# Peptides against a protein of PDB entry 5IXI, part 115

Target 1, 141 residues: chain A of PDB entry 5IXI
Amino acid sequence: TPLLDASSLEYLFAQGQYDLVKCLAPIRDPKTEQDGHDIENECLGMAVLAISHYAMMKKMQLPELPKDISYKRYIPETLNKSIRQRNLLTRMRINNVFKDFLKEFNNKTICDSSVSTHDLKVKYLATLETLTKHYGAEIFE

## One batch from the design tools (peptide; made by RFdiffusion4, then SolubleMPNN)

Design b2_p26_6_s2 (from b2_p26_6, 10 letters changed)
Fold by OpenDDE base, seed 1:
Structure b2_p26_6_s2 (fold): chain B 141 residues (1-141), chain A 26 residues (1-26)
Amino acid sequence: as target 1 above (141 residues)
Amino acid sequence: DPLEKIDEFFRSRNKEFYDLIKETES
């Protein structure tokens, strides 16, 4: 596996986000109901990584993020449509749990300067390989 | 290890989302 320079990593990270959201890199098929829940959970985690990366790059704190920044734009469109079909109370609960997740993640990992944007990109791409059916590029051995 | 720190954090939050997703599908 070749070592990626900063430019290559940035490109792959951007492309990976696009492929995940647009379902060009489709998420793997669930083997069981529980597996389906795990996949959905992983997608929400991917949103946390992507949003945190965005915030760090823009040097913005969570309260300063635009209102349109939510998990909805950082998960597969198919999953987003599925969630939107659930009742209002369910969607509100998902939003609240996600907000807490994002806040706690930033407080415990980002604010202490122990995690960099580089680390977030690596984690994102590594997770993408395991989450999708046939993501062609093996970046990590 | 920053990557391990991220993994540990995600593991700690997995159950919360799992339980929420499971009950909301009913």
Scores: peptide ipSAE 0.428, ipTM 0.842, DockQ to the pose 0.540
Fold by OpenDDE base, seed 2:
Structure b2_p26_6_s2 (fold): chain B 141 residues (1-141), chain A 26 residues (1-26)
Amino acid sequence: as target 1 above (141 residues)
Amino acid sequence: DPLEKIDEFFRSRNKEFYDLIKETES
């Protein structure tokens, strides 16, 4: 369980998003090729959490979000740069899989009210600690 | 447990992304 009050959790969540995207909290070095793929998957998962949290806070359904909503602004800039270098078909496939992931997450996890914004922040920060090199604050016990 | 529910969902979708990312980096 987190050792933070609501205000502290909100602050750390906001700061954590910024640090991840701007690579101020750089993602860990992959130990193998498969580990590299796992890291990218974790980053995409972080984007799902962040976007879902945004939608919930704005009391918006996913179709009501801007049409340009994407993982791009919610993943590390280094990863975004890597994906942009891939061919158009690949980028389209990544986008489609991500959109389906996001929609299904919303339908099966968010819409049934079983997961709160608090839970999303906790999961985000917990994942951030394991995903990054230098984000080692022990927030949860 | 909401956190476990999130974990279970992510695990269920992980293979799809893994396969795609693997293809794109080949």
Scores: peptide ipSAE 0.427, ipTM 0.843, DockQ to the pose 0.506
Fold by OpenDDE base, seed 5:
Structure b2_p26_6_s2 (fold): chain B 141 residues (1-141), chain A 26 residues (1-26)
Amino acid sequence: as target 1 above (141 residues)
Amino acid sequence: DPLEKIDEFFRSRNKEFYDLIKETES
């Protein structure tokens, strides 16, 4: 893939987040039940990347993040709606697992200083390309 | 490689989410 300048990467990352959440870049259809689970996992992973990037840019620790920061604001609205239709216990467990995921990710990668905000943007956009139906053209234009 | 490091971490956590979601569908 071609090297993107900092300004272009920042723009694409911001636009990509908006397109994913608002389903302007809709996620691909699952081919199997396992594929459906993988898609949901990838979406939750995208939320981890986005939140971690936000925290790094604001120079904030996880406890300092606003209480309303959760996967709900960083995943496709269609998936969020699906999760909200599941029973309370399931939603609580999903939230707990996600919080642990986010915490462990930051401890092992962000706090390690081996992963930069640049890396997070690249990973986010790369995953977005494989996760959605039509996204990716702007990266190569 | 930071990108590979991210991939490895995500793969390690994938099973946890899968098991949770699969359980709730039963």
Scores: peptide ipSAE 0.421, ipTM 0.837, DockQ to the pose 0.574
Fold by OpenDDE base, seed 3:
Structure b2_p26_6_s2 (fold): chain B 141 residues (1-141), chain A 26 residues (1-26)
Amino acid sequence: as target 1 above (141 residues)
Amino acid sequence: DPLEKIDEFFRSRNKEFYDLIKETES
């Protein structure tokens, strides 16, 4: 795995986040039903990474973030539309599980400084390569 | 290792989402 300097990593992270959300780097086609679930879970995980990175850069704790913080603007637009078409109860459950996911991630990895913004960017880009069909930048192997 | 810690945490949460989706779609 090649090493990236801080400026290059920052640029690639910003561009990768934009490409994922705008579906310029489309997510891969599921091979099975379980694979489809895994893809959605990975997308929600990407949202956790992006939000946590944002909070750390702003020197904010999760309770200080806007109350309406959500995965919606941090996942592919196609997936967001799919989730919005599901029934209200399902959407409520997804929201609750995601909030718990984000909170627990912050408590176990961010609050104790065991994970840095650098680590979040690396994980984000590495996941992006495996999650998308043909992401042009092969940064990690 | 921070990256391994993230991976392990995500794997532990994947089952929760999987079970939720299966429950609501069944």
Scores: peptide ipSAE 0.426, ipTM 0.836, DockQ to the pose 0.563

Design b2_p26_6_s3 (from b2_p26_6, 11 letters changed)
Fold by OpenDDE base, seed 5:
Structure b2_p26_6_s3 (fold): chain B 141 residues (1-141), chain A 26 residues (1-26)
Amino acid sequence: as target 1 above (141 residues)
Amino acid sequence: NPLEAISNFFRSRNEEFYNEIKELES
């Protein structure tokens, strides 16, 4: 695994977020129905990492974040479109589950395990490599 | 190990999260 300096890591993290959302780094094809749901969960997890990183960089707590902050801006646009095609009640419930996911991650992992913004960027890029078809195959070799 | 803690959290939540979402859409 190559050593990345802080500036390189910051650049790759920012570019990785853009590539994921804009589908320039397309997510892998599901092998089964359950795999499809696992991929969706991984994407929501990526949103948790990105939002948590944003909050930490701004030195803000979750309740201080704008109310419109959600997974919708941090997942692939194709997946977001798919979710929006589901009925309103389901979408509302998904949003609630995600909010609980985000809150639990920050309370039980960020606070309890001394996780830094550096760690979040590393985990984000590592997950992006496995979640997408061809992205960053050599970054964490 | 913070990286391991992150991985462990997501691993433990994946099955629970999957089941919740699946139930909502079934």
Scores: peptide ipSAE 0.299, ipTM 0.793, DockQ to the pose 0.581
Fold by OpenDDE base, seed 4:
Order: structure tokens, then sequence, then C-alpha cells
Structure b2_p26_6_s3 (fold): chain B 141 residues (1-141), chain A 26 residues (1-26)
């Protein structure tokens, strides 16, 4: 496994976000209904990582983020379209659950475990490799 | 360590999220 310096990691993280959202690195096909939900959850998790990284880079706390912060800009476009097709109640629930997810992650895990932007990039890229179909030259051991 | 903490949080949260969505869509 190659050793990545800070510049390389920053580049790969930025490119990975772009590839995921634009579906240049398409997410894997679900094998079951539950697997489909797991994939969606992982995508929402990727959004949490990306938003948290953004906030840390801007030295902003969660309450300082825009009130309309959403997963929509940070998940695959195909998944975003799929979610839009679901009923209103489901969409509302997804929004609320995501907000709680983001809040809990930033107020607890990041603070309690002293998570750095470096850690978020590593986790993002590692998850991206397992989430997508063909993305995944071994970057990390 | 931080990476393990992140993974553990996501694992537990994903299960919770799945159950909530499943109940709404069933």
Amino acid sequence: as target 1 above (141 residues)
Amino acid sequence: NPLEAISNFFRSRNEEFYNEIKELES
C-alpha cells in the first residue's frame, strides 16, 4: 500500500467526493432490499463525513452551518433522484434522521475521539472503495 | 482510535436508520 502525503490525500479526497456525487464512481448494485438500504445509509454517512470535514476546515461549529444544510449535495445524483421519488413522509423522515445523524456525529464522536480532518479523509476514501463498483486501487492498508 | 470510533458510530447508526425507514415503507 502506497504512502500518501498530505497533498496527495487532499487531492484524492476532493476527487473522490466529485466522483461519488457525479456518479463517475457509481455505487455498487444492491444484492437484496436490505443491501439497498445499507448502500443508502453508507451514502448518507459519506455526506456526514464530507459536511463535517467542511465545517472543520472552515473552523465552524454545527450551529454555524447554514440552516438548509442537507445530504442532497453530497450523495450520488442517482440516489438523490431516487429519494425524491419516495413519499413525503419518508422524505421528511430521511431529512430528520440525517440531521440527527450529523448532529450526533459532530457533538459526540468528533469531540470524544479527537477526530481530525485527516481521519475524515481516510475514512471517506476507505468507504468509497467498498461502496462503489470499480473505485479502489488500494490506497490504505 | 479515531478511525475505529468513526466506524463504530456509523455501524450502530446505520442499523437504527434502516429500522426507522423500513417501518415507514412497510
Scores: peptide ipSAE 0.304, ipTM 0.791, DockQ to the pose 0.639
Fold by OpenDDE base, seed 1:
Structure b2_p26_6_s3 (fold): chain B 141 residues (1-141), chain A 26 residues (1-26)
Amino acid sequence: as target 1 above (141 residues)
Amino acid sequence: NPLEAISNFFRSRNEEFYNEIKELES
């Protein structure tokens, strides 16, 4: 695996987010219905990492984040379209569940474990390699 | 270890999240 300095890691993290959302790094194909749900959950997890990183970089707390900050802009566009096809009640519930997910992550893991933006970038890129079909970065073993 | 803490959180949360979403789509 390549040795990455801070600037390279920042670049790859930004590029990885773009590739995931734009489906340039397409997510792996589900092998079962449950696998499909697992993939969806992993994507929402990626959104949690990305938003948490954003908040930390901006030195903002969750209630201070812009109203438009949601999972919608941090997940693959294909998945976002799929979610939009679901009924209003389901979409509202997904949003609430995600908000709880994000809140719990920040209130517990971020605070209790002294997680840094560096850690979030590493975790994001490592997860991206397993979530996508063939992400060519091969950053981590 | 922060990385391990992150992984542990997501592992435990994914099980709960799966059940929540599954109920919504049932």
Scores: peptide ipSAE 0.304, ipTM 0.797, DockQ to the pose 0.563
Fold by OpenDDE base, seed 2:
Structure b2_p26_6_s3 (fold): chain B 141 residues (1-141), chain A 26 residues (1-26)
Amino acid sequence: as target 1 above (141 residues)
Amino acid sequence: NPLEAISNFFRSRNEEFYNEIKELES
């Protein structure tokens, strides 16, 4: 459980998103090629959490979100640059897989488990601590 | 438990994501 009150959690969540995207909290170095893929998947997962949180806060459904919404603004800039270097078909498929991921998360997990924005922030920050190199304050127990 | 549900969902999807991305990068 978090050691933070609601206002502190909100602040850290906002700051954490900024730090992840701007690489102020750089992601950890991969130990293997598979670990590298796992890290990328975790980053895409962070995007799912962030977008879902945004939608919930705005009381918007996924179809109501901007058509150009994607993982690009919610993942580390370094990873975004890496993905941009991949061929068009690969990028299209990554986008499609991500959209399916986001849709399934919102249609199932959020609804079925009554996930709140508070839960999303907790999960986001907890994952951020394990995903990044230096983001190591123990704020959850 | 919502937190557990989130974690379980991500865990299950990670394998699918890994396989798809790996194939794309090959």
Scores: peptide ipSAE 0.304, ipTM 0.796, DockQ to the pose 0.599

Design b2_p26_6_s4 (from b2_p26_6, 12 letters changed)
Fold by OpenDDE base, seed 5:
Structure b2_p26_6_s4 (fold): chain B 141 residues (1-141), chain A 26 residues (1-26)
Amino acid sequence: as target 1 above (141 residues)
Amino acid sequence: SPIEKIDEFFSSRNKEFYEEIKKLES
C-alpha cells in the first residue's frame, strides 16, 4: 500500500467525488433487487461521508448547513434521476430517512471526535473502489 | 479503529435503511 501525503489524498478524494456524481466512474450493475437497494444505500452513505467531511472542514454543525445541501448533489446523477421518478411520498420519506442517517452518523462517529476528515476520505475512496465498475488501482488495504 | 467504527455503523444502518425504503416502494 502506497503512502499518501495530505495533498495526494485531498486530490483523490475530490476527484473521486466528481467521478461518482458525474458517472465517470459508473456504479456496478445490481445482481438482484436487494443488491440494487444495497447499491443505493452505499451511494447515500457516500453522500453522508461527503457532507460530513464538508461540515467538518467548514467547522459547521449540520443545522447550519444550507438547505440545498442534500444527497442529490453527492450521489450518481443516474441514481438521482431514478429517485426523482418515484412518487412524492416516497421521495419525501427517502429525504427524511437520509436526514436521520446523516444525523445518526454524526452523533455516533463524528461528534465524539473519534473519526477525522482523514478517515472519511479513506472510507470514501475505499468504498468507491468496490462500488464502481472501473475505478482505479487499489490504494488502500 | 475509526474505519472499523464507520464500517460497523454502515453495516447496521444499511439493513434498516433497506427495509424502510423497500416498504415505500412496494
Scores: peptide ipSAE 0.365, ipTM 0.812, DockQ to the pose 0.558
Fold by OpenDDE base, seed 2:
Order: sequence, then structure tokens, then C-alpha cells
Structure b2_p26_6_s4 (fold): chain B 141 residues (1-141), chain A 26 residues (1-26)
Amino acid sequence: as target 1 above (141 residues)
Amino acid sequence: SPIEKIDEFFSSRNKEFYEEIKKLES
């Protein structure tokens, strides 16, 4: 459980998203090629959390979100640049896999009302602490 | 708990993502 009240958690969640995307909280260095893939997967997971949180806050279903919504604005800029350098087929596949990930997360986690925006913020910040090199103080016990 | 539910889902999907990304880079 977090040591923070609702207002503090909201602030840190917003700041954490900004820090991750702007690489102010840089992601950790991969130790192996597989570790690099794991890091990318975690970043895509962070995008799923962020987008789902956005949708819930706006009381919007996924089909109501802009059609051009993607992971690109919700992952580290360094990773986004890396993905942009990959060929069209690869980018298309990443987009498709991510969209499926987002839809399944919504159906299996969000739609059953068992997960709140509070839970998403907690998961996001907890993952951020392990994903990045030197993010902040210990917030969660 | 909700956090555990999220963790379980992500663990399952991360496996799928890993395999897909691995194919893309091969």
C-alpha cells in the first residue's frame, strides 16, 4: 500500500508519466538482449496503464477514444525513436499487438470493475520505480 | 487483490509480447 494520500498519489502519477516519457527518469540499462525486450514490454505495459487510466477518468470506452491513440505518447522518447527506426511491417505488428493488449486489459481487468484508477496509479508508480535507473524515494511498502 | 490481478495479466501478456518482438527482430 502507498504511503500517500489521494492528492499526493495523483500528483506523483502525473509527474511520473512525464518523467518516463521525457526520460527524466531514464529506463534501466538492459543486461541482455532478452532483458531489453522485457524492458520494452514493461514500457508498453505502462502505456496500457496510462491509456486505461485516461479512459476511466474521462468515462470513455476504448472505441470512443481517438482512432490514432497509440503507445507512442506514453513510452520513453528514446524507445519511441527506436521503434520509429524499424521497418513498416515491424511497426504495424507492434501496433497490432499493443492494440490487442489494450483491448484485452480493458475487457479482463477494467470492465469487471475490480480495478480502479487508484490501483492503476499504484501499479504505474511501483513499476516505474523498478523500471527506471534512479526514480525517487520509496513510496510503497 | 487488484494489483495482483494486474500483475497476473501483465505476466501473461508479456510472454506473448516477448515472442512477437523476438520474431520481429529475427
Scores: peptide ipSAE 0.367, ipTM 0.813, DockQ to the pose 0.538
Fold by OpenDDE base, seed 4:
Structure b2_p26_6_s4 (fold): chain B 141 residues (1-141), chain A 26 residues (1-26)
Amino acid sequence: as target 1 above (141 residues)
Amino acid sequence: SPIEKIDEFFSSRNKEFYEEIKKLES
């Protein structure tokens, strides 16, 4: 497996985000109901990674992020459509759970400087390979 | 490691998230 320099990793990370959201790298088909929920949770996790990376690049702390920050622009469009079809209570809960997810992630991994933007990109791309149907290039050793 | 820390957080949170959503949709 090749060793990527910083520029290559940045490019792949940006392209991976675009491919995931635009469904150019479609998420894998669920095998069970539990698997479907796991896929959705992984997508929301990808949103947490992407937003956290954005905040770090902009030198922003969590309280400085927009109050209406959400997962909607950072998950597959197909999943976004699916979530909009859920009942109001479920949609409200997803929003609240995601906000808590982002807050806790920031407090436990970002604020203590234990995780870098490099780590976020690596985790994002690694998860993308297992989450999507055909995104399986060997990038990391 | 940082990656392991992320993995552990996601694993714990995903399990909790699933249980909450499952209750709402059941």
Scores: peptide ipSAE 0.368, ipTM 0.811, DockQ to the pose 0.590
Fold by OpenDDE base, seed 1:
Structure b2_p26_6_s4 (fold): chain B 141 residues (1-141), chain A 26 residues (1-26)
Amino acid sequence: as target 1 above (141 residues)
Amino acid sequence: SPIEKIDEFFSSRNKEFYEEIKKLES
C-alpha cells in the first residue's frame, strides 16, 4: 500500500468522484436482483460521503446546502438515468430516504467531530475499489 | 476508528435502505 500525502489523496478523491459519476470507472455487474439493490445502496452511500465532504469543506450545515445538491450529481450517470425512469412516487420516496440517510449520517458520524474530511476520502476511495469493476491500483490494504 | 464507525453506520443503514427500495419496486 503506497503512502499518500494530503495533496495526492485530495487528487485521487476528486478523480475518483469524477470517474464514478461519468462511469469511467464502471460499477460492477449485479449477480442477482439483491446484488443490484446492494450496488444501488452503495452508490447512494458514496453520494452521502461526497456531499458530507463537500459540506465540511465549505463549513456548511446540511440545511444550508443548495437544494440542487442531491444524490443525482454524485452517483453514476447510468444509475441516475435508471432512477429517473421510475414512477414519480418512487422517485420521491427515494429522495426522501436519501435525505434521511444523509441527515442520519451527519448526526451520528460527523457532528461529534470523530470523522474528518480525510476519513471520508479514505472511505470513499476504499469503497470505490470494491464497487467498480477495474478501478486502478490498490490504495489501501 | 473513524473508518470503523463509518462502516458500522453503513452496514446498518444499507439493510434498512434495501428493505425500503424493495418495497417501492414490488
Scores: peptide ipSAE 0.368, ipTM 0.813, DockQ to the pose 0.520

Design b2_p26_7_s1 (from b2_p26_7, 14 letters changed)
Fold by OpenDDE base, seed 4:
Structure b2_p26_7_s1 (fold): chain B 141 residues (1-141), chain A 26 residues (1-26)
Amino acid sequence: as target 1 above (141 residues)
Amino acid sequence: SSKQKAIDDFFNSKNEEFYKLLQEDK
């Protein structure tokens, strides 16, 4: 299979983010309770990827990012609505865990420059294919 | 690739943490 050029990958990544958040590419239906947890975890992971990509593109470290940056802008609106309906303690825990998740990801993969923005886009799109109902993208080698 | 594997390994290692969190809040 032919590889996507940088411009095509950039376009697909941007469109994929939009489609995920706006639920134009709706997330798959959970088969079990555990599957539901996996879906939410995948969505939070997508937010980690998106924010990390943003930081890298802006050449900013995590402490330099705006303090209001959170998963809320980078997950499906349906999931965001669901989370907002949970109790305050749960929301606080989710936020804290996510922040730690993001920090640890950046420390282990981004700060050492072992991962590029290209790698993040590939992972994002690959995960998007499995996370959503009908979204399809080219296979990356 | 090795880079993708590193990313995958990281995310996989975080699953238990989220699972525990969600179970505690039920």
Scores: peptide ipSAE 0.285, ipTM 0.774, DockQ to the pose 0.545
Fold by OpenDDE base, seed 1:
Structure b2_p26_7_s1 (fold): chain B 141 residues (1-141), chain A 26 residues (1-26)
Amino acid sequence: as target 1 above (141 residues)
Amino acid sequence: SSKQKAIDDFFNSKNEEFYKLLQEDK
């Protein structure tokens, strides 16, 4: 695989987000119940990366983001449906933990470490490769 | 890279928090 230039990386990042959400790049099958939880955590992490990237591209702070920006749009549709079937308390907990996750990531990683949108795309695609069944993106740093 | 390591370290540190959340809801 050749070295990815900026344009190629941007394309693959956008396509990867679409493929993950639409389940065109299906997430790997869980081997155990705990593995299933790990997969969900990875998906939430992918949402953190995607939203952080979006905020940085729009030059917006987290409180300025539209109210409808949440993990729901950035995780596989199958997982989103699963979460919607859970009880209200569980959904509230997931939402709260995710919000805290996003805030802490922004403060401690993005702001403190001068992480760029390029770095987020690299992490996203690298995680996508391990999270999905057959996704074969190669990234060079 | 150093930046990628920082990102990895952060996500790894948050795994336990999500484990507790999902386990409590069972």
Scores: peptide ipSAE 0.284, ipTM 0.776, DockQ to the pose 0.583
Fold by OpenDDE base, seed 2:
Structure b2_p26_7_s1 (fold): chain B 141 residues (1-141), chain A 26 residues (1-26)
Amino acid sequence: as target 1 above (141 residues)
Amino acid sequence: SSKQKAIDDFFNSKNEEFYKLLQEDK
């Protein structure tokens, strides 16, 4: 697998985020109901990575992020539509769990392990390759 | 790398939490 320079990685990461959200890189079809839940979990994880990367690039702490920042703009539009159709209590739970997930990731991984934006981009693209139907061609091994 | 492993381990540990939540939604 060819090594990616910094500019190439930045480009692929930006394009990957766009493709995932806009469903240009559609998520894989679930094989079972359990697999469907796993896919949704992975999508929420992708949102954690994307937001964390954004915060790091802007040199902002989580409390400094705009309050309107949520998983909604960082997951596939199809999944976002699905979640919006769920009842209010469920949506509130998803939001709360996600926020805790984001905070915990920041504290236990970014802060404790000194994870860089480069590391987040690698994880994002690696997950994107397995999460989507046709995206990527084994960029990372 | 060790950093990638740390990231992987974290996400793997959080799967159960979201799974339970989404299962209750169904």
Scores: peptide ipSAE 0.278, ipTM 0.776, DockQ to the pose 0.553
Fold by OpenDDE base, seed 5:
Structure b2_p26_7_s1 (fold): chain B 141 residues (1-141), chain A 26 residues (1-26)
Amino acid sequence: as target 1 above (141 residues)
Amino acid sequence: SSKQKAIDDFFNSKNEEFYKLLQEDK
């Protein structure tokens, strides 16, 4: 991974979030059923990273975040539409899984390991490269 | 770095747990 200055990293992180949600950087096609679930988990992870970064930048704790902050606005729109079509129990489980995911990440990684916003941007962009079909070639090659 | 490794380890540890929970509805 090439060394990026703070300004470049900030720009790429912001653009990457937009490209992922708007499906301008489409996610890879699943090869198996397990791979499909891994892709969804990776997308939820991207939402965890984005929300955690937002909270850190605003110096807010998780309970202080706006009520409309959820995975729904931080995952690909195509995936969000797919999830909305699933049954109520599945949607409830996904929501609960994500809430636990976000909480555990904050407690076990950000707090315990002193992870910075810089580290979150790096992880986000690195994951985006492997999660999507063609993103990041000009950055990481 | 150690920080990136900690992040990677966390996400990797959650994969099996999440898969099980989501698969129960199918």
Scores: peptide ipSAE 0.281, ipTM 0.772, DockQ to the pose 0.627

Design b2_p26_7_s2 (from b2_p26_7, 14 letters changed)
Fold by OpenDDE base, seed 2:
Structure b2_p26_7_s2 (fold): chain B 141 residues (1-141), chain A 26 residues (1-26)
Amino acid sequence: as target 1 above (141 residues)
Amino acid sequence: SEKQKKIDDFFSSRDKEFYEMMLEDE
């Protein structure tokens, strides 16, 4: 349970997005190859949360979002550079998996009208603490 | 809360698909 009021949560969420993308809150070092994949998957999840939050705030459904919506501006710049260096097939697959990820998240959670922007902020910040090296603020208990 | 658990469960369910994709390409 977060120990933050709405204004504090909003601030931390905005700052957290910026810190993640700009690598001011650097992602943790992978311990194994599989751990590296876990980190990338978590980053894609962060993009799903950020985009979903944006859509909800703008009162837009997913079909109303730009057709070229991408994870690229919502993940760490270092990871974005890494993905761009991979072969075309891999990049296509990552893009496809992400779009399915976003769509399924919307269908399974957002469309239920039970999950709020508040819930997304909490999940985002909680994941950020575990995903990054130095962002352990112990905001949630 | 139930809402957070629902979100957590969803993200956990997506792990396998991503892992399989990455293993195929690497």
Scores: peptide ipSAE 0.476, ipTM 0.865, DockQ to the pose 0.591
Fold by OpenDDE base, seed 5:
Structure b2_p26_7_s2 (fold): chain B 141 residues (1-141), chain A 26 residues (1-26)
Amino acid sequence: as target 1 above (141 residues)
Amino acid sequence: SEKQKKIDDFFSSRDKEFYEMMLEDE
């Protein structure tokens, strides 16, 4: 694993978020139905990481975040479009699962000093590498 | 590292919950 300096990691993290949402780094095709669910779950996880990182950088607790905070801004636009086409019950459940996910993870990142913004960036970029079709593996090779 | 392992373990623990949620709606 190559050593990335702080400035390089910050740049890659910011660019990675943009590329994921705008589908410039498109997510991989599912191999099975379960794989499709795993991909969506990973995308929700990417949203959790991005929001948690933001909260930590701003030194805010979860209740201090904007009330309308959602996964919608932090997942691939193609997936967001797909979710909006699903039935109401499914959309409600996805939202509830995400909110619980975010709450639980924030207890581990904001309340647990052992996790840093650096760790979140590394996890985000590592997941981006496996989640997308072509995102460069040279970051961690 | 131990920190990355902690994060990885947390994310892996959410797999079952998400799968069950999606299964109920399909």
Scores: peptide ipSAE 0.477, ipTM 0.865, DockQ to the pose 0.617
Fold by OpenDDE base, seed 1:
Structure b2_p26_7_s2 (fold): chain B 141 residues (1-141), chain A 26 residues (1-26)
Amino acid sequence: as target 1 above (141 residues)
Amino acid sequence: SEKQKKIDDFFSSRDKEFYEMMLEDE
């Protein structure tokens, strides 16, 4: 199995983001209520990875990012619609959890300069494979 | 790799927190 070059990885990462958000690569069905929560948490994680990658590519710090950047544009549209139907308190808590998620990820992984955009793409695609029903992405390093 | 392990460890540590939050809202 051949190693993915930089251009191939970039393509797969971009396509994977599109497929996840547009539900072309649908997320797996929850087996239990807890599994459903795990799936949603993983989706928030995917948003953290995507936003962090964007910030790194633009050489921007998190506080410098536009205020409209949120998890909503980086998770499956079906999940986004589901969250919008939940009560205000739940939506507020999800927003707060995501903010903390993104902040902590930045502080613990991005700020020490040890993690690159390449690493984020690898993690994104690897998670996408386990999160979705039929998506198969083999990454070799 | 060491870098991937660092990322994996971070995400795994967040699972419990989110789960507890969702249970509280139900």
Scores: peptide ipSAE 0.477, ipTM 0.865, DockQ to the pose 0.624
Fold by OpenDDE base, seed 3:
Structure b2_p26_7_s2 (fold): chain B 141 residues (1-141), chain A 26 residues (1-26)
Amino acid sequence: as target 1 above (141 residues)
Amino acid sequence: SEKQKKIDDFFSSRDKEFYEMMLEDE
């Protein structure tokens, strides 16, 4: 696996967020129903990473983030549309799971200060490679 | 690295919760 310098990671992280949301790097096809659930969960995780990175860059604590913060702007547009078509109870549960996800992760990043923005970018790009069909194959092989 | 493993372990621990939630809605 090639070592990426800080400048390269910054560029790839920004481009990767755009490519994921705009579906320019489409998510992989699910092989089973459980695989489909795993893909959606990974997408929520990508939102947690992106939001946490933003908060750390702005030197913000989680309570200082907008109270209506959501995963919607940080997941593939196709998945966002799919979730919007599900029943109200399911959408509420997904939202609750995401909020708990974000809260628990930030307890270990912003509050703990054991994880840096560099670590978040690495995890984000590594997940893109496994989550999408072709993205980042030459970066982490 | 140690930090990478810490992050990976955290995300993997969330898999079961999400799976069970989706099963309840079916």
Scores: peptide ipSAE 0.475, ipTM 0.863, DockQ to the pose 0.598; fails the geometry check

